# Designs tried in a protein design run: peptides against a protein of PDB entry 2YKT. Part 228

Target 1, 231 residues: chain A of PDB entry 2YKT
Amino acid sequence: SRSEEMHRLTENVYKTIMEQFNPSLRNFIAMGKNYEKALAGVTYAAKGYFDALVKMGELASESQGSKELGDVLFQMAEVHRQIQNQLEEMLKSFHNELLTQLEQKVELDSRYLSAALKKYQTEQRSKGDALDKCQAELKKLRKKSQGSKNPQKYSDKELQYIDAISNKQGELENYVSDGYKTALTEERRRFCFLVEKQCAVAKNSAAYHSKGKELLAQKLPLWQQACADPS

## One batch from the design tools (peptide; made by RFdiffusion4, then SolubleMPNN)

Design b2_p29_5_s1 (from b2_p29_5, 12 letters changed)
Fold by OpenDDE base, seed 4:
Structure b2_p29_5_s1 (fold): chain B 231 residues (1-231), chain A 29 residues (1-29)
Amino acid sequence: as target 1 above (231 residues)
Amino acid sequence: MDPYADVDPEKRLEKLKEELEKIKKEIAE
């Protein structure tokens, strides 16, 4: 029946969230943590590299013929320091606005979804059972009527059961339909939350890249001319 | 407790669309 099919669809939505989405989200969070760790490692490694670059700048500054190139090397290191600072800010956002929040959601979601599904199933079954009961009673009544010398005496009662069945069928269909919409909304909430948080990360990432581009674009022409300029 | 009780898909979608339009405008400039 239509209601049965919709019921199956509803259950499948909940199952998909519980068995596919949430486990995948946990994995996503784990991969995110790995990515965060790697980027933190990049920041640390970069510090060592640019500190060494500063040392080269110091040597140039102490030289007789390359003093001005010392300033260039210092500027190079400083620009990269600023870029790394922006990366660190992005990482903080990545952690606090994405990973932590997703982790909080997914941790609580299993119990919630189980309860929600159970509630739906219980009520759906209750309505279904009530409908089945009315249908069974109508069937019994019709059997009595067929064996009766006066079938007309059961006509009013038959109509009552028919009406009751119609009403209960409608109620069941509406409930299951609403249940399906609710389930789809639950799924959509989860994806929307993920998308929203990813958008925030993307914006922060864009800011990081933009800042880097701007800083380098500003300084690179100066650095490129440094060796051509007379001392 | 509903962990996503604070999430309104319709409202969120609207917000995202608005933000996207802003970004598109900024990129076009």
Scores: peptide ipSAE 0.256, ipTM 0.642, DockQ to the pose 0.401
Fold by OpenDDE base, seed 2:
Structure b2_p29_5_s1 (fold): chain B 231 residues (1-231), chain A 29 residues (1-29)
Amino acid sequence: as target 1 above (231 residues)
Amino acid sequence: MDPYADVDPEKRLEKLKEELEKIKKEIAE
């Protein structure tokens, strides 16, 4: 029946969230943590590299013939320091605004969805059983009427059951329909949240990349000409 | 407890559209 099919669809939405979306989201969070760790590692490694560059700048600054190149090397290191600072800010945002929030939601969601599905199933079954009962009673009444010498005695009651069945069928259909809409909304809100948080991350990432590009674009021409300039 | 109780898909979509428009304006400047 239409109601049965829609019921199956409703259950499938909840199952998809619980069995596909949430496990995938957990994996996404895990991969995000790995990514964060790797980027933090890059920051740490970069520090060592540019600290060594600063040392080279110090040596140049102490030289008699390359003093001005020391400043260039210091600037190079400083620009990269600023880039790394921007990366760290992005990572903090990535952690706090995306990973932590997703982790909190996914942890709670299993219990919530299980309860929501169970509630829906229980009520759906209750309405279904009530309908079945009325149908069974009507069937019994009809059998009794057919065997009776006075079938008219049961006519009013038969009409009452017919009306009750119609009403209960309608109620069941409406309930299942609403349940399906609710389930779809539950799914959509989860994706919307993910998209929203990813947009925030994307903005922060864009800021990082933009800052790096800007800083390097400003200084690189100066550095490139440094060796050509007279001492 | 509904962990997504604060999420309204329609409102969120509207917000995202607004933010996108802001970004587009910033890029155009």
Scores: peptide ipSAE 0.255, ipTM 0.637, DockQ to the pose 0.367
Fold by OpenDDE base, seed 5:
Structure b2_p29_5_s1 (fold): chain B 231 residues (1-231), chain A 29 residues (1-29)
Amino acid sequence: as target 1 above (231 residues)
Amino acid sequence: MDPYADVDPEKRLEKLKEELEKIKKEIAE
């Protein structure tokens, strides 16, 4: 029946969220944490590299013929330090605004969805059982009427059951339909949240890349000319 | 408790569409 099919669809939406979306989201969070850790590792390694570059700058500054190149090397290290600081800020946002929030939601969601599905199933079953009962009673009444010498005696009661069945059928269909819409909304809410948070991450990432590009574009011509200038 | 009670998918979709249009405009410039 239409209601039965819609019921199956509704249950499948909840099951898809519980069995596919949330596990995948947990994996996404885990991969995000791994990515964060790797980028933190890059930050640490970069610090060592540019600290060593500063040391080279110090040596140049102490030289007789390369003093000005010391300043260039210091500037190079400083610009990269600023870029790295921007990366750290991006990572902080990535952690706090995406991973933590998703982790909190996914952890709570299993219990919520289980309860929501159970509530829907219970009410759907209740309405279905009530409908089935009325249908069964009508069938019994009709059998009794067929065996009676006065079938008209049962006419009013038959009409009452027919009306009740019609009403209960409509109620069941409406309930299941609303349930399906609700389930789809639940699914969409989860994807929308993910997309929104990922957009925030993308914006932060863009800011990091933009800052790096700007700083390097500003200084690189100066650095490239430094060796061409007589000292 | 609904962990997504604070999320309105319709409102979020509208916001995302607006932001997308802004980004497209910026890219085109």
Scores: peptide ipSAE 0.256, ipTM 0.638, DockQ to the pose 0.444
Fold by OpenDDE base, seed 1:
Structure b2_p29_5_s1 (fold): chain B 231 residues (1-231), chain A 29 residues (1-29)
Amino acid sequence: as target 1 above (231 residues)
Amino acid sequence: MDPYADVDPEKRLEKLKEELEKIKKEIAE
């Protein structure tokens, strides 16, 4: 029946969220944490590299013929510091605005979805059982009427059951339909949240890349010219 | 507790569309 099919679809949506989406989201969070750790590692390693570059700049500044190149090397290190600061800000956002929030939601979601599904199933079953009961009673009444010498006696009651069945069928169909819409909305909320948070990450990432591009574009010509200029 | 109670897909979509238009303008400049 239409209601049975829609019921199966509804349950499948909840099952898909619980068995596919949430586990995948957990994996996504885990991969995000790994990515964060790797980027933090890059930041740390870069610090060592550019600290060493500063040391080279100090040596240049102490030289007789390469003093100006010391300033260039210091500028290179400073630009790196600014870029890394921007990266750290991006990572903080990545952690706090994406990973933490997703982790909180996915942790709570299993219980919520289980309860929501159970509530839906309970009410759906209740309505279904009520319908089945009414149908069974009508069937019994028709059997009695068929064996009776006065079938007209049961006519009014038969009509009442027919009306009741029609109403209960309609209620069940509406409930299941609403349930399906609700389930789809639940799924959509989860994807929307993910997309929204990923957009925030993308914006922060764009800011990081833009800042780096701007700083390097500004300074690189100066650095390239430094060796050509007389001391 | 609904962990996604704060999420309104329609409002979010509208916001995303607005942001997209802003980005498109910025790219076009």
Scores: peptide ipSAE 0.260, ipTM 0.641, DockQ to the pose 0.389

Design b2_p29_5_s2 (from b2_p29_5, 13 letters changed)
Fold by OpenDDE base, seed 1:
Structure b2_p29_5_s2 (fold): chain B 231 residues (1-231), chain A 29 residues (1-29)
Amino acid sequence: as target 1 above (231 residues)
Amino acid sequence: EDPYADVDPESRYEKLLEELEKIKKEIAE
């Protein structure tokens, strides 16, 4: 029936969230943590590299013929520091605005969805059972009427059951339909949240890349000319 | 109890798509 099919679809949405989406989201979070760790590692390694570059700059500054190149090397290290600061901000956002929040939600969501599904199932079954009962009673009444010498005695009651069945059928269909819409909304909210948080990360990443591009575009020509124009 | 109660499932989504397109454009420049 229409209601049965809609009911199946509704349950499948909840099951998809619980059995596919949330486990995948947990994996996504785990992969995100790995990515964060790797980027933190890059940050640390880069610090060592550019600290060593500063040392080279110091040596240049102490040289007789390469003093100006010392300033260039220092400037290169400083630009790196600025770029690194942007990366750290991105990572902070990545952690706090994406991973942490997703982790909190996914932790709570299992219980919430289980309860929501159970509530839906309970009410759906209750309405279904009530409908079935009325249908069964009508069937019994019709059987009784068929065997009676006075079938008109049961006509009013038959009409009452028919009306009740119609009403209960409508209520069940509406409830299941609303349930399906609700389930789809639940699914959509989860994807929307993910997209929203990923957008925040993307914005911060864009800022990082933009700043880096800007700084390097500004300074690189100067650095390239440093050897051509000795002081 | 609802961990996603604060999420707008409709209008916010469209805005997010617009923002994504904006970001894509910025990255492409």
Scores: peptide ipSAE 0.265, ipTM 0.729, DockQ to the pose 0.756
Fold by OpenDDE base, seed 3:
Structure b2_p29_5_s2 (fold): chain B 231 residues (1-231), chain A 29 residues (1-29)
Amino acid sequence: as target 1 above (231 residues)
Amino acid sequence: EDPYADVDPESRYEKLLEELEKIKKEIAE
């Protein structure tokens, strides 16, 4: 029946969230933490590299004929420092605004969804059972009427059961329909939250890339000309 | 008990689209 199909769809939405979405989200968070750690590692390694570059700049500054190149090397290291600072800011946002918040949601969600599904199932079954009972009673009444010498005696009661069945059928259909809409809304909220937090990360990431591009574009021509200029 | 009670899928979605457009504009500039 339409109601049964809609019921199955509703249950499948909840099951999909619990068995597919949330486990995948946990994995996403785990992968995010790994990514964060790797980026932190890159930052550390880069610091070592550019510290070594600064050392080369110091040597140039101490030289008799390459002093101006020392300043260039220092500028290169400074630009890197600024880029790394922006990266660190992005990483903080990544951790605090995305990973932490998603982790909080996913840890709470299992219990909530289980309870929501159970509540839905219980009420759905209750309404279904009530409908079945009315249908069974009508059937019994009709059998009794057929065996009676006065079938008209049961006419009013038959009409009452027919009306009750119609009403209960409608209620069940509406309940299941609303349940499906609710389930879809629950799923949508979860994706919306993920998208929202990812947008924040994307914004901060864009700022990081923009800053890096700007700084390098500004300085690179100067650095390229440094060796062409006489000492 | 609802961990996503603060999320309005309809209104938030529109806001997200607006924010996305802003980000796109900022990147293009």
Scores: peptide ipSAE 0.267, ipTM 0.720, DockQ to the pose 0.495
Fold by OpenDDE base, seed 5:
Structure b2_p29_5_s2 (fold): chain B 231 residues (1-231), chain A 29 residues (1-29)
Amino acid sequence: as target 1 above (231 residues)
Amino acid sequence: EDPYADVDPESRYEKLLEELEKIKKEIAE
């Protein structure tokens, strides 16, 4: 029946969230933490490299004929420091605004969804059982009427059961339909939240890349000419 | 307690699409 099919669809939505979405989200969070750790490692390694570059700049500054190149090397290291600072800010946001918040939600969501599904199932079953009972009673009444010498005696009661069945059928269909809409909304909210947080990450990442591009674009032509200029 | 109670998918979906388009535009520039 339409109601039964809609009921199955509703349950499948909840099951998909609990058995597919949330486990996948946990994996996504884990992969995000790994990515964060790797980027932190890059930051640390980069610091060592550019600290060594500063040392080369110091040597140039102490030289007789390459003093101005010392300033260039210092500028190169400073630009990198600024780029790395921007990366650290991005990583902080990535951790606090994406990973932490998703982790909090996914941890709470299992209990919430289980309770929501159970509530829906209980009420759906209750309405279904009430409908089945009325249908069974009508069937019994009709059998009794057919065996009676005065079937007209049961006509009013038969009409009452028919009306009750119609009303209960409509109520069940409406409840299951609303349940399906609710379940789809629950699923959509979860995806929307993920997309929203990922958009924030994308913005922060864009800011990091833009800052790096701008800083390097400003300085690179100067650095490229440094060796051609007289000391 | 609903962990996603603060998320309104009807109003937020269009906003998300708009923000995504802005990001794409910024990347292209």
Scores: peptide ipSAE 0.271, ipTM 0.742, DockQ to the pose 0.658
Fold by OpenDDE base, seed 4:
Structure b2_p29_5_s2 (fold): chain B 231 residues (1-231), chain A 29 residues (1-29)
Amino acid sequence: as target 1 above (231 residues)
Amino acid sequence: EDPYADVDPESRYEKLLEELEKIKKEIAE
């Protein structure tokens, strides 16, 4: 029936969230933490590299004929430091505004969705059982009427069951329909939240990349010509 | 407790579109 099909669809939405979306979200968070760790590792490794570059700059500054190149090397390291600061800010946002918040929600969502589905199922079953009962009673009544010498005795009661069946059928259909809409809304909220948090990450990432591009574009031409001038 | 009680899908959708446009502009600059 239409109501049965819609009921199955509703349950499938909840099951999809619980069994597909949330586990995938947990994996997404885990992969995010791995990505964060890797970026932190890159940051640390880069610091070592550019600290070593500073050391080369110090040697140039101490030299007789390459003093000005020391300043260039220091500038290169300083630009890296500024870019690194932007990366660290992005990573903090990535952790605090995405991973932590998603983790909090996904941990709470299992209990919530289980309860929501159970509530829906209980009420749906209650309405369905009430409908089935009325249908069964009508069938029994009709059998009694057919075997009776006075069928008119049951006519009023038959009409009452017919009306009850009609009303209960309508109520069940409406409830299941609303349930399906609710389930789809629940799914949409979760995706919307994910997209929203990804937008925040993207914004911070864009700021990081923009700052890096700006700083390097400004300084790189100066560095490229540094060796052309005699000391 | 609804962990997504603060999320309005319709309102969020419009906000998301706005944020996407802002990000696109920032990238283009």
Scores: peptide ipSAE 0.270, ipTM 0.744, DockQ to the pose 0.513

Design b2_p29_5_s3 (from b2_p29_5, 12 letters changed)
Fold by OpenDDE base, seed 2:
Structure b2_p29_5_s3 (fold): chain B 231 residues (1-231), chain A 29 residues (1-29)
Amino acid sequence: as target 1 above (231 residues)
Amino acid sequence: MDPYADVDPEKRLEKLEKELQEIKKQIAE
């Protein structure tokens, strides 16, 4: 029946969230943590590299013939320091605004969804059982009427059961329909949250990349001419 | 407790669209 099919669809939505979305989200969070760690590692490694560059700048600054190149090397290191600082800010945002929040939600969601599904199933079954009962009673009444010498005695009661069945069928259909809409909304909320948090990450990432590009674009021409333009 | 109770998909979509428009304006500048 239509109601049965819609009921199955409703259950499948909840099951999809619990069995597909949430496990995938957990994996996503794990991969995010790995990504964060790797980027933090890059920052650390970069520090060593550019600290070494600073050392080269110091040597240049101490030289008699290459003193001005020391400043260039210092600037190079400083720009990269600023870029790394921006990366760290992005990573903090990535951690605090995405990973932590997703982790909090996914941790709680299993119990919530289980309860929500159970509630829906219980009520759906209750309504279904009530309908079945009325149908069974009508059937019994009809059998009794057929065997009776006075069938008219049962006519009013038969009509009452027919009406009750119709009403209960309608109620069941409406309940299942609403349940399906609710389930779809639950699913959509989860995806929307993910998209929202990813947008925040994207903004922060864009800021990081923009800052780096800007800083390098400003200084690179000066550095490129440093050897050709002795001071 | 619904962990996503604070999320309204319809309202959020509108907000995101506005934010996107703002970002596009900034990029165009």
Scores: peptide ipSAE 0.183, ipTM 0.651, DockQ to the pose 0.384
Fold by OpenDDE base, seed 1:
Structure b2_p29_5_s3 (fold): chain B 231 residues (1-231), chain A 29 residues (1-29)
Amino acid sequence: as target 1 above (231 residues)
Amino acid sequence: MDPYADVDPEKRLEKLEKELQEIKKQIAE
C-alpha cells in the first residue's frame, strides 16, 4: 500500500542517517583531526626552518659584503611568520567551528534519532493497529449480516465502520507522509550544517591563501632583485 | 534534545546564496 511504502521510506531515511551518515561523519571528524594535526606539525617544522633562516640572516648582517641580504632573509622569515599566524587562525576555526561542533552534534544525534524513530514507529503502529481493528470488525459484521435473516439490521453499523476505516486510513496516510517529510528535513539539516561549517572553513582558508599570496607577491620581486643590487 | 534544532535549511540556503554572490563579486574584481 501507499502508506506502507511511505512508511518504509521514512524508516529508511532514519536508518540512512544513523547507519551511513553519522558513521561517515565520525570518520570525517577523525580525518579532520588528522589533517589538523598534520598542519600543526607543518607549522612547527616550518618554525624551525625559518628560525634557521633568521640565523643565516644574522650572519649576512654581520658580513662585510652581504649586509643587505641579511635584511632580505629577515623579511622572508617575517613573511613566513605572518603566513603561519594566518594558518593558525584558520586551524583554530577549523577546530572550533567545524570539528568540535560536528563532534558535539554527532555524539548527541544517535540518541535523538533513535528516540525520533521510535516515536514515529510507535504512533504509526498505533494508527495502523486501530485501522486493522476497524477493518476486522467490519469483516466480522459482514459475516454476521451474510448469515442473518435480517441483514438490514446491520446496515447502519456497516456504514459507520466504512466511514471510520476511511478516516483512519486518511489519518495514517497523512501521518506517514508527514513523517517522511520530517525525516527528510532531519537529513537535510545535517547536510546543511556540514555544508555551512565547511563553508566557514573555506572562507578562513581563502583568507589564509589570500594573505600569503599578497605578502609574497609584494615581497618576492624585492627579494629576487636583492642579489643584483650592489652592496 | 534535537542537536540540529538550530539549523533551518531554507535560511541557511539563503545565507549561502548571498555569500556565494559576494564571493563571485570578489572574484570578478
Scores: peptide ipSAE 0.250, ipTM 0.639, DockQ to the pose 0.406
Fold by OpenDDE base, seed 5:
Order: C-alpha cells, then sequence, then structure tokens
Structure b2_p29_5_s3 (fold): chain B 231 residues (1-231), chain A 29 residues (1-29)
C-alpha cells in the first residue's frame, strides 16, 4: 500500500543516517584530525628550516662583503613566520569550528535518532493496529449480517465502521507522510551543517593562501634583485 | 536532545546560495 511504502522509505532514511552518514562522519572527523596533525608536523619542520635560514642570515651580516644579504635572509624568514602564523590560525579554526563541533554532534546523534525512529515506529504501529482492528470488526459484522434474518439491523453499525476505517486510513497516511518529510529534513539538516562548516574552513584556508601570496608577491622582487646589486 | 536543533536547513541553504553567488562574482573579477 501507499502508506506501507512510505513507511519503509521513512525507516530507510533514518537507517541511512544512522548506518551510513554518521559512521562516515566519524571517519571524516578522524581524517580531519590526521590532516591537522600532519599540518602541525609541517609547521614544526618548517620552523627548523627557517631558523636555520636565520642563522645563515646572521653569518651574512657578520661578513664583510655580504651584509645586505643578511637582511634579505632575515626578511625571508620573517615572511615565513607571518605565513606560518596565519596557518596556525587556520588550523585553530579548523579544529574548533569544524572538528570539535562535528564530533559533539555525532556523539549525541546516535541516541537521538534511535529515539526518534522508535517513536515514529511506535506511533505508526499503533495507528496501523487500530486501523486493522476496525477492518477486522467490520468483517465480523458483515459475516454476522449475512447470517442474520434482519441484515438492516447492522446497517448503521456498518456505516460507522466504514467511516472509522476511512478516517483512520487517512490519519495513518498523513502521519506516515509527515514522518517521511521529517526524516528527510533531519537528513538535510545534517548535510547542511557539514557543508556550512566546511565552507567556513574553505574561507579560512583562502585567507591563509591569500596572505601568503600577498607577502611573497611584495617581497620577492626585492629578494631577486639583492644579488644583482651588491654593496 | 536533538543535536541539530539549531540548524534550519532552509535558512542555511539560502545563506549558502548567497555566499556562492558572491564567491562566483569575486572569481569572475
Amino acid sequence: as target 1 above (231 residues)
Amino acid sequence: MDPYADVDPEKRLEKLEKELQEIKKQIAE
């Protein structure tokens, strides 16, 4: 029946969220944490490299013929420091605004969805059982009427059951339909949240890349000319 | 407790669509 099919669809939406979406989201969070850790590792390694570059700058500054190149090397290291600071801010946002929030939601969601599905199933079953009962009673009444010498005696009661069945059928269909819409909304809410948070991450990432590009674009011509203009 | 009670998918979609248009405009410039 239409209601039965809609009921199956509704249950499948909840099951998809619980069995596919949330586990995948947990994996996404885990991969995000791994990515964050790797980027932190890059940050650490980069610090060592540019600290060593500063040392080279110090040596240049102490030289008789390469003093100005010391300043260039220091500037290179400083620009890197600024870029790195921007990366750290991005990572902080990545952690606090995406990973932590998703983790909090996914941990709570299993219990919520289980309860929501159970509630829906219970009410759906209750309404279905009530409908079945009325249908069964009508069938019994009709059998009794067929065996009676006065079938008209049962006509009013038959009409009452027919009306009740019609009403209960409509109620069940509406309930299941609303349930399906609700389930789809639940699913969409989860995806929307993910997309929105990922957009925030993308914006922060763009800011990091933009800052790096700006700083390097500003200084690179100067650095490239430094060896051509010895002092 | 609904962990996503604070999320309105309709409003979120509208916001995202607006932001997308802005981004597209910026890219085109």
Scores: peptide ipSAE 0.245, ipTM 0.643, DockQ to the pose 0.454
Fold by OpenDDE base, seed 4:
Structure b2_p29_5_s3 (fold): chain B 231 residues (1-231), chain A 29 residues (1-29)
Amino acid sequence: as target 1 above (231 residues)
Amino acid sequence: MDPYADVDPEKRLEKLEKELQEIKKQIAE
């Protein structure tokens, strides 16, 4: 029946969230943590590299013929520092606005979804059972009427059961329909939340890249000319 | 407790669309 099919669809939505989405989200969070760790590692390694570059700049500044190149090397290191600061800000956002929040959601979601599904199933079954009962009673009544010398005496009662069945069928269909919409909304909330947090990360990432581009674009021409310029 | 009770898909979608447009604009610059 239509209601049965919709019921199955509803259950499948909840199952998909619990068995596919949430486990995948946990994995996503884990991969995110790995990515965060790697980026932190990059920051640390970069610091060592550019500290060494500063040392080269110091040597140039102490030279007789290459003093101006010392300033260039210092500027290169400074630009890197600013870029790394922007990266750190991005990482903070990545951690606090994405990973932590997703982790909080997924941790609580299993119990909630189980309860929600159970509630739906219980009520759906209750309505279904009530409908089945009315249908059974109508069937019994019809059997009595067929064996009766005066079938007309059962006509009013038969109509009452028919009406009751119709009403209960409608109620069941509406409930299951609403349940399906609710389940789809639950799924959409989860994806929307994920997308929202990813948008925040993307925005911060864009800021990181733009800042880097701007700083380098500003300075690179100067650096490129440094060796050609007379001391 | 519904962990996503604070999420309204319709409102979120609108917000997301705006944010995405902003990001696209930033990338294009």
Scores: peptide ipSAE 0.254, ipTM 0.684, DockQ to the pose 0.557

